# Peptides against a protein of PDB entry 5JXT, part 43

Target 1, 319 residues: chain A of PDB entry 5JXT
Amino acid sequence: SLLPKKEINVYIGMSEMQVKWYQKILEKDIDAVNGAGGKRESKTRLLNIVMQLRKCCNHPYLFEGAEPGPPYTTDEHLIYNAGKMVVLDKLLKRIQKQGSRVLIFSQMSRLLDILEDYCVFRGYKYCRIDGSTAHEDRIAAIDEYNKPGSDKFIFLLTTRAGGLGINLTTADIVILYDSDWNPQADLQAMDRAHRIGQTKQVVVYRFVTDNAIEEKVLERAAQKLRLDQLVIQQGRAQVAAKAAANKDELLSMIQHGAEKVFQTKGAFGTMAEKGSQLDDDDIDAILQAGETRTKELNARYEKLGIDDLQKFTSESAYE

## One batch from the design tools (peptide; aimed at target 1 E67 L78 I114 E116)

Design b2_p19_2_s3 (made by RFdiffusion4, then SolubleMPNN; from b2_p19_2, 11 letters changed)
Fold by OpenDDE base, seed 2:
Structure b2_p19_2_s3 (fold): chain B 319 residues (1-319), chain A 19 residues (1-19)
Amino acid sequence: as target 1 above (319 residues)
Amino acid sequence: AALSAAEARAARREARRAA
């Protein structure tokens, strides 16, 4: 029988470079961040800020002028300049030693380009699929990954491209490097490994930048998922959760952790204490803390009814 | 013109796909 998947949110501090770029993004649009733009602030501007902050949480090298060079070479700086890469680098070593195989999902094809450089630098054999991958090349990559005795350890996928009904049950670990705004897209990605033909316990690690916009993206996704489940269970078709955040929700998400980011000199949390020198005990502590916070997050939303979940979405009903 | 960091990554990706 298929074992239930284990899902763990992995809360990760920003590197010093990420803090600097996160500050710079907020400062560039400080009037919008402070809500001083009033009725004139466009939803599009707030969405752009959100997208830049999410890029920063993934990797600062998604911005022009962040990567050291020229020449632009792959080295340890690719890892230590992004909190998620530091944790990923340690976690992948553990996963490989366990004889597991891993799917890594991101929303950002440009992050997969960084992860390819990382895989080559660490000597990890990989496959890749994104939105631009031709159908024939997708089949070839899937077959190469799934073949008996495949030496491909990692599959790199964009969440939406990897969600397209493919079977990857030859992997037992799923890393969501970032989250989709639609929790169903992440579930569809997990279901590539967690499907008929899986013989192992599927473990899902969801990377979340702590004290940043990604924590609010996660909370919103969890709320939406619970609302969608309750609507289905109650047959209340009319409660189409308005999929799009309103301006006030976007502003609140942008403001989350911003003050602490502005006050921070250097990195956050374990990234300030250990940087790239995280040991196995540090990783275990991060995973244990993440498991606790994941249970707390789920328990928060499990207690809420449809009306409570709607109140957080319905402040958009008075326009 | 010197390649940007993004262009250098793209070039490495293309080289790996051609191999």
Scores: peptide ipSAE 0.617, ipTM 0.940, DockQ to the pose 0.611
OpenDDE base, seeds 1, 3, 4, 5: peptide ipSAE 0.415, 0.600, 0.602, 0.601; ipTM 0.895, 0.937, 0.936, 0.937

Design b2_p19_3 (made by RFdiffusion4)
Pose (drawn by RFdiffusion4):
Structure b2_p19_3 (pose): chain A 317 residues (1-241, 244-319), chain P 19 residues (1-19)
Amino acid sequence: SLLPKKEINVYIGMSEMQVKWYQKILEKDIDAVNGAGGKRESKTRLLNIVMQLRKCCNHPYLFEGAEPGPPYTTDEHLIYNAGKMVVLDKLLKRIQKQGSRVLIFSQMSRLLDILEDYCVFRGYKYCRIDGSTAHEDRIAAIDEYNKPGSDKFIFLLTTRAGGLGINLTTADIVILYDSDWNPQADLQAMDRAHRIGQTKQVVVYRFVTDNAIEEKVLERAAQKLRLDQLVIQQGRAQVAAAANKDELLSMIQHGAEKVFQTKGAFGTMAEKGSQLDDDDIDAILQAGETRTKELNARYEKLGIDDLQKFTSESAYE
Amino acid sequence: TEEARELAAKRREKWAEEE
C-alpha cells in the first residue's frame, strides 16, 4: 500500500532586500511592464523580465553585486536576505527533529550553490546531483544517500538532473524551492521519493512567492496539469469513434422475438391498420419527440467511462 | 571568520569559471 503524497503550497513573502531588487527589475524596463510599445515586439524582452523576477523570488544573491560588500562572508545574512531561506531554515530544522530526510529541487544550479553554502554553514550532510554531473558521479550520489544508516540528510537536485526512474525512497519529504513551467517535471521530482519502496508518507512542500510573479506562474502550470488530465482521460475516445460481433448481433436480435410472435402487422400498423386520422398522427409525433428528448438527454450527458467498450466484450461466449 | 570568507570565495570562483 503506497500512501498518496501530501502536496502543500507554502506561500512566502519577500525580504526588504528582495523588494529593492524586485522594484529595480520592474523599473529598468517599466515600459514593457505597463504593456507599452508595439505588439510586434518579440517575446524576448518580457521573458528576460520573467527570468530576473524568478531569480529575485529565489535569492537576491543570484544578482552580482547584491551580497553585502567585500569581503564576503557566509553567515546569517544568507538566510535572512531571502524569504524562502527563512522558511526553509525552520522547515529543515523541524524535518531533522522528526527523523525525516528531504529532497530539495530547484530550477537553477546557482541556487543549489547557495544552498551548498547554507548546508556547510549549518553543518548539514548532503549530496548533490546537478544535471551537469557525470553518470558515475550521480550513481555514487544516489547510493550514498540510499545507503542504510546514511550520514546524509539533504539531497540537492535540479528538477531535471537525474533522469527517469532514479530512486530516492530513503527520503520522505520533498521541497520544491521553485516550480517548473511544465507540471510533469515537478511531478517527476516528487516521484523520486514517492514510488514503490517508500514506506512513509511522502510530503511535498512547494515554495511560492505570494502576491508576486511565482503565484501567477503556478496558476498556469496548475491549468496545464488539469488540461493534461482531460486529454489522458479522454484518450480512449478516438479509438471508439467498426462493429463488434455482439454489436452486430444485438442489432439483428433486437426485437426479433416480438417479430416472430407477430402474425399480423407490427405495433403502429396492428393497432391502426394503415389508415391514420389526425389524432393518430399527433400521438405518433408526441410520443416520438418525448422519446427523442429522453434519449438525447441520456447520451449527451455521458462520459468516456460509460461509452468505452472493454476489450473483454469481444470475448463473446 | 577566515573559514566563512573562504566559503564565499569558493562560490564566487565557481560562478566566475562557469562564465

Design b2_p19_3_s1 (made by RFdiffusion4, then SolubleMPNN; from b2_p19_3, 10 letters changed)
Fold by OpenDDE base, seed 3:
Structure b2_p19_3_s1 (fold): chain B 319 residues (1-319), chain A 19 residues (1-19)
Amino acid sequence: as target 1 above (319 residues)
Amino acid sequence: MEELIERAERRRERRRAEE
């Protein structure tokens, strides 16, 4: 029988470089961030800010002038300049030691380029599929990964490309490096490993930048998922989950954690305390805290009715 | 070492092509 998947949100502090770039993104559009643009501010401008902040949460090297150089190198700086990479680097060592194999999903093909360079730098054997991968190359990559005795440890996928009905049950670990706005896309990604033919306990790690826009992306995704479940259960097909955030929702998401980011000198949380020198106990603490916060998040939305879930609950930006 | 530099250059070129 297929074991239920374990899902753990992994809350990760920004590196010093991420904080700096997050501040820079907010400062560039400070009038927008403060809501001073009023009715004149376009939803498109807010969406652009959201996309830049999400890029920052993934890796600062997604921006021009963030990567140190010349000379430009592929070394430890690729890891320590992004909180998610620091955690990923430690987690992958543990996963490999356990004899597990891992799928890593992202929304961003340019992040997969960074992850490829990281894999080469660490000597991890990998496969890659994204939206540009030819059908034949996709089949070849899947077959190479799934073959008996495959030496491929990591499969790098864009969430949408990986969602296309493929079977990757030869992996038992799923890392969602970032989240889709549609929680169903992430579920479809998880279901590549969590499917008939899986013989191991599937564990899903969802990386979430703490005190940043990604927490609100996650909350909105959880809210939408619960709404979708209730609509199915109640047969109320007419409750179209609002697919796109409104302007005020986007503004609230941008503002989340912004004040603390502006006040922060250096890195956040465990990244400030230990930087790239996380040990196994630090990883266990991060995972345990993440499991607790995941349960709390789920419990919050499980208690809400359809009418409550249709409203964006802007809990106050101050609590 | 040369391969890792070449990878960094290619990554930067691919990023710049999307901007």
Scores: peptide ipSAE 0.539, ipTM 0.939, DockQ to the pose 0.523
OpenDDE base, seeds 1, 2, 4, 5: peptide ipSAE 0.493, 0.533, 0.495, 0.512; ipTM 0.930, 0.940, 0.931, 0.934

Design b2_p19_3_s2 (made by RFdiffusion4, then SolubleMPNN; from b2_p19_3, 10 letters changed)
Fold by OpenDDE base, seed 2:
Structure b2_p19_3_s2 (fold): chain B 319 residues (1-319), chain A 19 residues (1-19)
Amino acid sequence: as target 1 above (319 residues)
Amino acid sequence: MEKQIERAKRRLERWREEE
């Protein structure tokens, strides 16, 4: 029988470089961040800020002029300048030692380009599929990854490209490097490994930048997922849970952690304490804390009805 | 070393051509 998948949110502090770039993004649009634009601030401007903050949470080298050089090198700086890369680098070593194989999903094809450079730097053999990959090349990559005795350890996928009904049950670990606004896209990605023919316990690690916009992206995705489940259970197909975030929701998401980011000199959390020097005990502590916070997050939304889930977007801004 | 330098450079060149 297929075992239930284990999902763990992995809460990760920003690197010093990420904090500096996150501050710079907020400062560039400070009037919009402070709500000073009132009714005149376009939803499009707020969506752009959200997109830039999500890029920063993924990797600062997604911004022009952020990558050190010339000469441009692939080195340890590619890892230590992004909190998610520091955790990924340690986690992949553990996954490989366990004889597991891993799917890494992102919304951003340019992040996959960074992850390819990382894979080459660490000597990890990988496959890649994104939205631009030709149909024949997709089949070839899937077949190469799934073949018996495949030496491909990592499969790099955009979440949408991974959603296309493919079978990747030869992997047992799923890393969501970032989250989709639609929780169903992430579920569809997980279901590439979590299918009939899987023989191992599927474990899903969802990377979440702590004290940043990604916590609010996660909360909104969890609310939406619970709402979708309740709508299906009640047969009420009309609750359009697909509503894009309103302007006030986007503003609240941008403001989340912004004050603490402005006050911070250096990195956050475990990135400030250990930086790139994370050991196996530090990873275990991060995963245990993540498992606890994941249970708490799920328990918060399991108690809410449809009417509560529709209102809850307003009050969580004050704690 | 040279292959890693060339790879990072090519990534950045590709991103400029896409913008």
Scores: peptide ipSAE 0.544, ipTM 0.925, DockQ to the pose 0.529
OpenDDE base, seeds 1, 3, 4, 5: peptide ipSAE 0.188, 0.509, 0.142, 0.266; ipTM 0.807, 0.902, 0.772, 0.850; seed 4 fails the geometry check

Design b2_p19_3_s3 (made by RFdiffusion4, then SolubleMPNN; from b2_p19_3, 10 letters changed)
Fold by OpenDDE base, seed 4:
Structure b2_p19_3_s3 (fold): chain B 319 residues (1-319), chain A 19 residues (1-19)
Amino acid sequence: as target 1 above (319 residues)
Amino acid sequence: MEERIRRAQARRERWAAEK
């Protein structure tokens, strides 16, 4: 029988470099961030800020001039300059030791480029699929990963490319390096490993940058998912879940954690305390804290009715 | 060491060519 998947949000502090770049993104558009642009502030401008902040949460090297060099080198700085990479690096070592195989999903093909360089640097054998991968090459990569006795430890996928109905039940760990705005896209990604033919407990680690826009992306995705579930259960198919964030929602998301980011000198949380020197106990603490916060987040949305979930109330989440 | 440099440089060149 297929075991229920275990989902854990892994809340990760920004590195010092991420904090600096996050500040720089906010400062560049400070009038828009403060809502001073008024009615003239385009939804497109706010969406661009959101996209830059999400890039920062993934890796600062997604920005021109962030990567150290020339000469450009694949070295430890590729890891310690991004909180998610520090956690990923420790987590992958544990996952490999337990004899698991990993799907890593991202929305960003350029992040997969960084992850390829990381995989080679650590000696992890991998496959890759993204939106640009030819159909034949996708089949070949899937077959290579799924073959009996495959030496491929990691599969790197864009979330949408992974949504194509492929079977990856030869992996038992799923890492969502970032989240889709559509929670169904992330579920479809998880369902590549959590499907008929899976023989292991599937564990999903969702990376979330703490005290940043990604918490609000996650909350909005969780709210939408719960709304979609309730609409299906109640037969109220006419409640079109508002697919796109409005301007005020986007502004609230951009503002989330911004003050603390501006006040922060150096890195956040465990990244400030340990940096790249995380041990197995630090990872266990991060995972345990994540499991607790995941339960709390789910419990918050489980209590809400359709009418409450349709109201984007910034306030009702903090009472 | 050469491969580490080559990969990082090649990634930077790809991203520059996509602009």
Scores: peptide ipSAE 0.617, ipTM 0.956, DockQ to the pose 0.558
OpenDDE base, seeds 1, 2, 3, 5: peptide ipSAE 0.613, 0.597, 0.612, 0.616; ipTM 0.954, 0.953, 0.955, 0.955

Design b2_p19_3_s4 (made by RFdiffusion4, then SolubleMPNN; from b2_p19_3, 11 letters changed)
Fold by OpenDDE base, seed 5:
Structure b2_p19_3_s4 (fold): chain B 319 residues (1-319), chain A 19 residues (1-19)
Amino acid sequence: as target 1 above (319 residues)
Amino acid sequence: MEEQIRRAERRRERRAARE
């Protein structure tokens, strides 16, 4: 029988470089961030800010002029300048030691370029599929990954490309490096490993940048998922969750953690304390804290009715 | 070292081509 998947949100502090770039993004559009643009603030401008902040949460090298150089190198700085990379680097060592194989999903093909360079730097054998991958190359990559005795440890996928009905049950670990606005896209990605033919316990690690916009992306995704479940259960097809965030929702998401980011002169949380020197105990602590916060998040939305879930309540940040 | 530089250069080129 297929074992139920274990899902853990992994809350990760920003590196010092991420904090600096996050501040710079907010400062560039400070009037929009403060809501001073009023009714004239375009939804497009707010969406652009959201996308820049999400890029920052993934990796600062997604911006021009963030990568140190010349000379430009692929070295340890690729890891320590992004909190998610620091955690990923330690987690992948553990996963490999356990004899597991891993799918890594992202929304950003540009992040997969960084992860590809990281895989080569660490000597991890990998496959890659994104939205630009030709059909034949996609088949070849899947077959190379799934073949008996495959030496491919990592499969790098964009969430959309990974959602396309492929079987990857030869992996038992799924890392969602970032989250989709649509929780169903992430579920479809997880279901590539968590499917008939899987023989192991599937574990899903969802990376979430702490005290940043990604917490609100996660909350909105969890709210939408619960609403979709309740609508299906109650047969109330008319209660479509608003697919797109409104301006006020986007503004609230942008403002989340912004004050603390402006007050911070260095890295956040465990990234400030340990930086790239995370040990196995630090990873266990992050995973345990993540498991607790995941249970709390789920429990919050399980208690809400359809009418409550239709309201994007920003209020849970002030209680 | 040379391969690390070559990968970093290609990463920068791929970023610039998508901006």
Scores: peptide ipSAE 0.351, ipTM 0.898, DockQ to the pose 0.565
OpenDDE base, seeds 1, 2, 3, 4: peptide ipSAE 0.207, 0.318, 0.346, 0.198; ipTM 0.798, 0.888, 0.898, 0.795; seed 4 fails the geometry check

Design b2_p19_4 (made by RFdiffusion4)
Pose (drawn by RFdiffusion4):
Structure b2_p19_4 (pose): chain A 317 residues (1-241, 244-319), chain P 19 residues (1-19)
Amino acid sequence: SLLPKKEINVYIGMSEMQVKWYQKILEKDIDAVNGAGGKRESKTRLLNIVMQLRKCCNHPYLFEGAEPGPPYTTDEHLIYNAGKMVVLDKLLKRIQKQGSRVLIFSQMSRLLDILEDYCVFRGYKYCRIDGSTAHEDRIAAIDEYNKPGSDKFIFLLTTRAGGLGINLTTADIVILYDSDWNPQADLQAMDRAHRIGQTKQVVVYRFVTDNAIEEKVLERAAQKLRLDQLVIQQGRAQVAAAANKDELLSMIQHGAEKVFQTKGAFGTMAEKGSQLDDDDIDAILQAGETRTKELNARYEKLGIDDLQKFTSESAYE
Amino acid sequence: SPLPTHVKNRDREDDVPLP
């Protein structure tokens, strides 16, 4: 029995420093922010703003000249200058206290570099797979974290790094520091720990910058994820739109017994006998329209799970 | 004192997808 994973959006604000940088990004190109300029503009200008706001929502130190002036130290400012780091600090502390281990995913390798400095600062044992990591390296990194009685606690990964099918069931908590545009990428990262061999409840925390660009980014991915489900669930429809032996057999046998019983004429003919007054015609049209409504209202309401013929139906016996 | 890793990797590029 594999327990369904718990996925939780953790909505996070921004530090005072992030607001300053967030405003500067929006100010430096306010024209494009207000939707000015021609409609012919290429997508490049707006996408550059998206990248900067994404970096800003992650950590201000991703911008050069943002960390407090030289010389540079690694201290508590690394935590309190990014809203996500403040939430993560207490979250990681609580995670270790309850005997849990955690996979931390991110889109940006420069952010895992910042998380490296944090892990060393707090004394956390950790592993990293980067996507810019050699094959033999990440094999050892996987094994090190999966070793029985492992010294490690945190596993830092990029959402895409490892490839398909890698196993990290020695962890039961996943933290998505930032989200991906395609939902299957984040969903695959969660299934690093949420797969066969996982014994404990997998909990996934997704850091989202509330009232900023990441909240809006999340709604779109949730929509694309919902669209994918509808396509996959309806993937049986085109193969259904020939005729089985039973389908052909049912068409022939339908009402055949009643035909054999009949010596004279069938229904509409036996009761009225090839002569029809107005009242008889009106009863035929009223009974037909009624049947037509009930038939259409029954089938136009159905779903794929009712129309889909099982392959075992071809096993006529 | 040594510089932080994130400062040393300041010129590093990220491989980040777009919508």

Design b2_p19_4_s1 (made by RFdiffusion4, then SolubleMPNN; from b2_p19_4, 7 letters changed)
Fold by OpenDDE base, seed 4:
Structure b2_p19_4_s1 (fold): chain B 319 residues (1-319), chain A 19 residues (1-19)
Amino acid sequence: as target 1 above (319 residues)
Amino acid sequence: MPLPLWVQRRDAVDDVPLP
């Protein structure tokens, strides 16, 4: 029988460089961030800020002039300048040591470029599929990864490209490096490993930048998923899935953690204390804290009815 | 040494879905 997947949100502090770039993104559009644009503020401008903040949460090198150089080199700076990379680097060593194989999903093909350079730098054998990968090359990459005795440890995928019905049950670990706004896209990604033919316990690690927009992306996705589940269970087909985020929702997401980010000098959380020098105990602490926060998050949304889940109110999450 | 792939493909458009 297929074992239930274990899902853990891994809450990760920003590196010093990420904090600096996050501040810079907010400062560039500070009037929009403060809601000073009023009715004249375009939804497009807010969506652009959201996109830039999500890029920052993934890796600061997604911005021109963030990287050290020239010369541009792949080195330890590729890891320590992004909190998610620091955690990923330690987690992958553990995953490899236990004889597991891993799918890494992202929304961003340019992040997969960083992860590809990282794989080469660490000597991890990998496959890659994204939106630009030709159909034949996708088949070849899947077949190479799934081959009996394959030496390919990592599969790098864009979440949408990985959603295409493929079987990757030869992996037992799934890392969602970022989250989709549509929780169904992430579920479809997980279901590449968590399917009939899987012989291991599938573990899903969802990376979430702490005190940043990604917490609100996660909350919105969890809310939507619970709403979708309740609509299906109650047969209430008339509950229109709430449309794309409105301006006020986008503004609230942008503002989340912004004040604390502006007040912060250096890195956040474990990144402030240890930087790139995380040990196995630090990883265990991060995973344990993440498991606790994951249970708390799920418990919050499980108590909410359809009417509460339809109200995207910032207030109901704090009682 | 070749440039890092993330540098070479800087101008690549991210397949980031809009909310």
Scores: peptide ipSAE 0.423, ipTM 0.893, DockQ to the pose 0.629
OpenDDE base, seeds 1, 2, 3, 5: peptide ipSAE 0.362, 0.379, 0.388, 0.417; ipTM 0.867, 0.871, 0.878, 0.886

Design b2_p19_4_s2 (made by RFdiffusion4, then SolubleMPNN; from b2_p19_4, 6 letters changed)
Fold by OpenDDE base, seed 4:
Structure b2_p19_4_s2 (fold): chain B 319 residues (1-319), chain A 19 residues (1-19)
Amino acid sequence: as target 1 above (319 residues)
Amino acid sequence: MPLPRWVQRRDAEDDVPLP
């Protein structure tokens, strides 16, 4: 029988470099971040800020002139300059030692480019699929990954490209390096490994940059998922799928953690204490804290009714 | 050595869906 998937949000502090770039993104548009633009502020400008902040949470090298060079090299700096890469690097060693195989999903094809260079640098054999991958090349990559005795440890996928009904049950670990705004896209990604034919316990690690916009992306996705579930359960077909985030919602998301980011001179959390020198105990602590926060997050939304979940007022999540 | 792939594809668009 297929075992239930275990889902864990992994809350990861920003590196010092990510904090610096996150500050720069906010400072560049500080009037918009402070809500000073009022009715004149375009939704497009706020969406652009959100996108830049999400890029920063993924990797600072998604910005031109962030990386050290020239010469541009793939070295340890590719890892230690992004909190998610530091955790990923340790987690992948553990996963490999366990004889597991891993799907890594991202929204960003350019992050997959970083992850390819990382895989080469660490000697991890991988497959890749994104939105630009030709249909034949997708089939070939899937077949190469799924073949008996495949030496491919990692499959790199964009979440939406990986969502296309493919079977990847030869993997038992799923890493969501970032989250989709639509929780169904992430579920569809998980269901590539968590499907009939899976023989192992599927574990899903969702990376979430702590004290950043990604917490609000996750919260919004969790609210939407719970709302969708309740609508289905109650037969209330009239609950319009929550419209795309309004300006005030986007502004609130941008402002989340911004003050603490401005006050921070270094990295966040475990990244401030140990940087790239995380050990296995640090990873266990991060995973345990993540499991606790995941349970708390789920428990918050399980108590909310349809009417409460529809009211995305920033206030009701803290009562 | 060839440039890192992330450097080579710096100008590539991200498959990031809008909210």
Scores: peptide ipSAE 0.374, ipTM 0.881, DockQ to the pose 0.660
OpenDDE base, seeds 1, 2, 3, 5: peptide ipSAE 0.295, 0.295, 0.252, 0.313; ipTM 0.800, 0.809, 0.796, 0.817

Design b2_p19_4_s3 (made by RFdiffusion4, then SolubleMPNN; from b2_p19_4, 8 letters changed)
Fold by OpenDDE base, seed 5:
Structure b2_p19_4_s3 (fold): chain B 319 residues (1-319), chain A 19 residues (1-19)
Amino acid sequence: as target 1 above (319 residues)
Amino acid sequence: MPLPRWVQRRKAKDDVPLP
C-alpha cells in the first residue's frame, strides 16, 4: 500500500545579502509598500513587488548585478548568500547518506540554473526539466533518472513542467524550493513521487522564507486548498475561490515582516546565529520547529468555515 | 534547455572580444 506522504514546512531565515536586497526592493516602492498610493496604486505595481520579493526569498543572484564578480565563480558564496541554499546543502547530504533520491521543484527556471551550478559544484549528478525542455529531451531525462541503477541523485524541475503526468516514483524525497499560488500545482508535483509504484515513505520539504512574503503565499495557498476541499464537500460550486489576490491582500502580503526586515542588521534567525555553519542538530531543530508550525497552520485552517476562508486573513499565527 | 548559469557566464566571457 502507498504510505501517506509526510509534509513539513521548513522555515528558513534570510541571509544578510537577502535582507539587504529585500530592503532595497521595499525602499524602491516605499510609497506603495506604505499604502500611500491608496486607490491610485496599480495592482500591476503590487504584483511586481511581490514577484521581486519572491525572487529575493529564492536567491539574490536572480537580480542583475547581485552576483559578486568579475571574476564570476561558482563557489561557497552561491550557498551562503541564500538561506534556502544553506539548508538545502545540509539536507541533500543527509538525503544522500540515507540512500534516498530527490526531486527539487521551483517556479523559477532561473533558480534551476543556480541549482545546476550548485549540483556541478557539489558533484551531484542530476537531471533537469523546465517549460522550455523539448518533448524528446523530457522523455530522455525521465528515462535516465528512472533507469534501474541510475546514478542521478537529483531531479531539477519547474513545478508546472514537472507536474504534467510524469512518474518519478524512483525518488522518495520532494523539495518544494518555493510554492505555487495554486496549492494544486504543488500537490501535482508531489504526486510525481507519491504515486502507485512508490515503495518508500515520501517526505515533502516545503521551503518557506521566515518573516517574509513567502509565509503569506503559503497561508493563502493553504486557505485556498481548504476552501476548495469544503466547496467540494458541501456541493457549493458557486463559491469561486477568489483566484486572484486583490490590492489590499497584495499590500498586506508585501507589508508582512517588512518592519522587522528594515530593523534587522544582518541575517535572520538561524542564519544570523550560525550562517553557513549549520550542523546536523541545527537542521533537526529547524525540521522539528517546521513540523510544529506545519501542524499549527493546518489546525488553524481546519477550524475555519467557508465564510472565514473567503476572507483574506492577514493575521500571522504569531500575532 | 537554458544553459547552466556557469555556461552562460563562460559564453559571455568568450563573446567578449579579446582586446
Scores: peptide ipSAE 0.080, ipTM 0.622, DockQ to the pose 0.101
OpenDDE base, seeds 1, 2, 3, 4: peptide ipSAE 0.064, 0.076, 0.067, 0.105; ipTM 0.633, 0.644, 0.645, 0.657; seeds 2, 3, 4 fail the geometry check

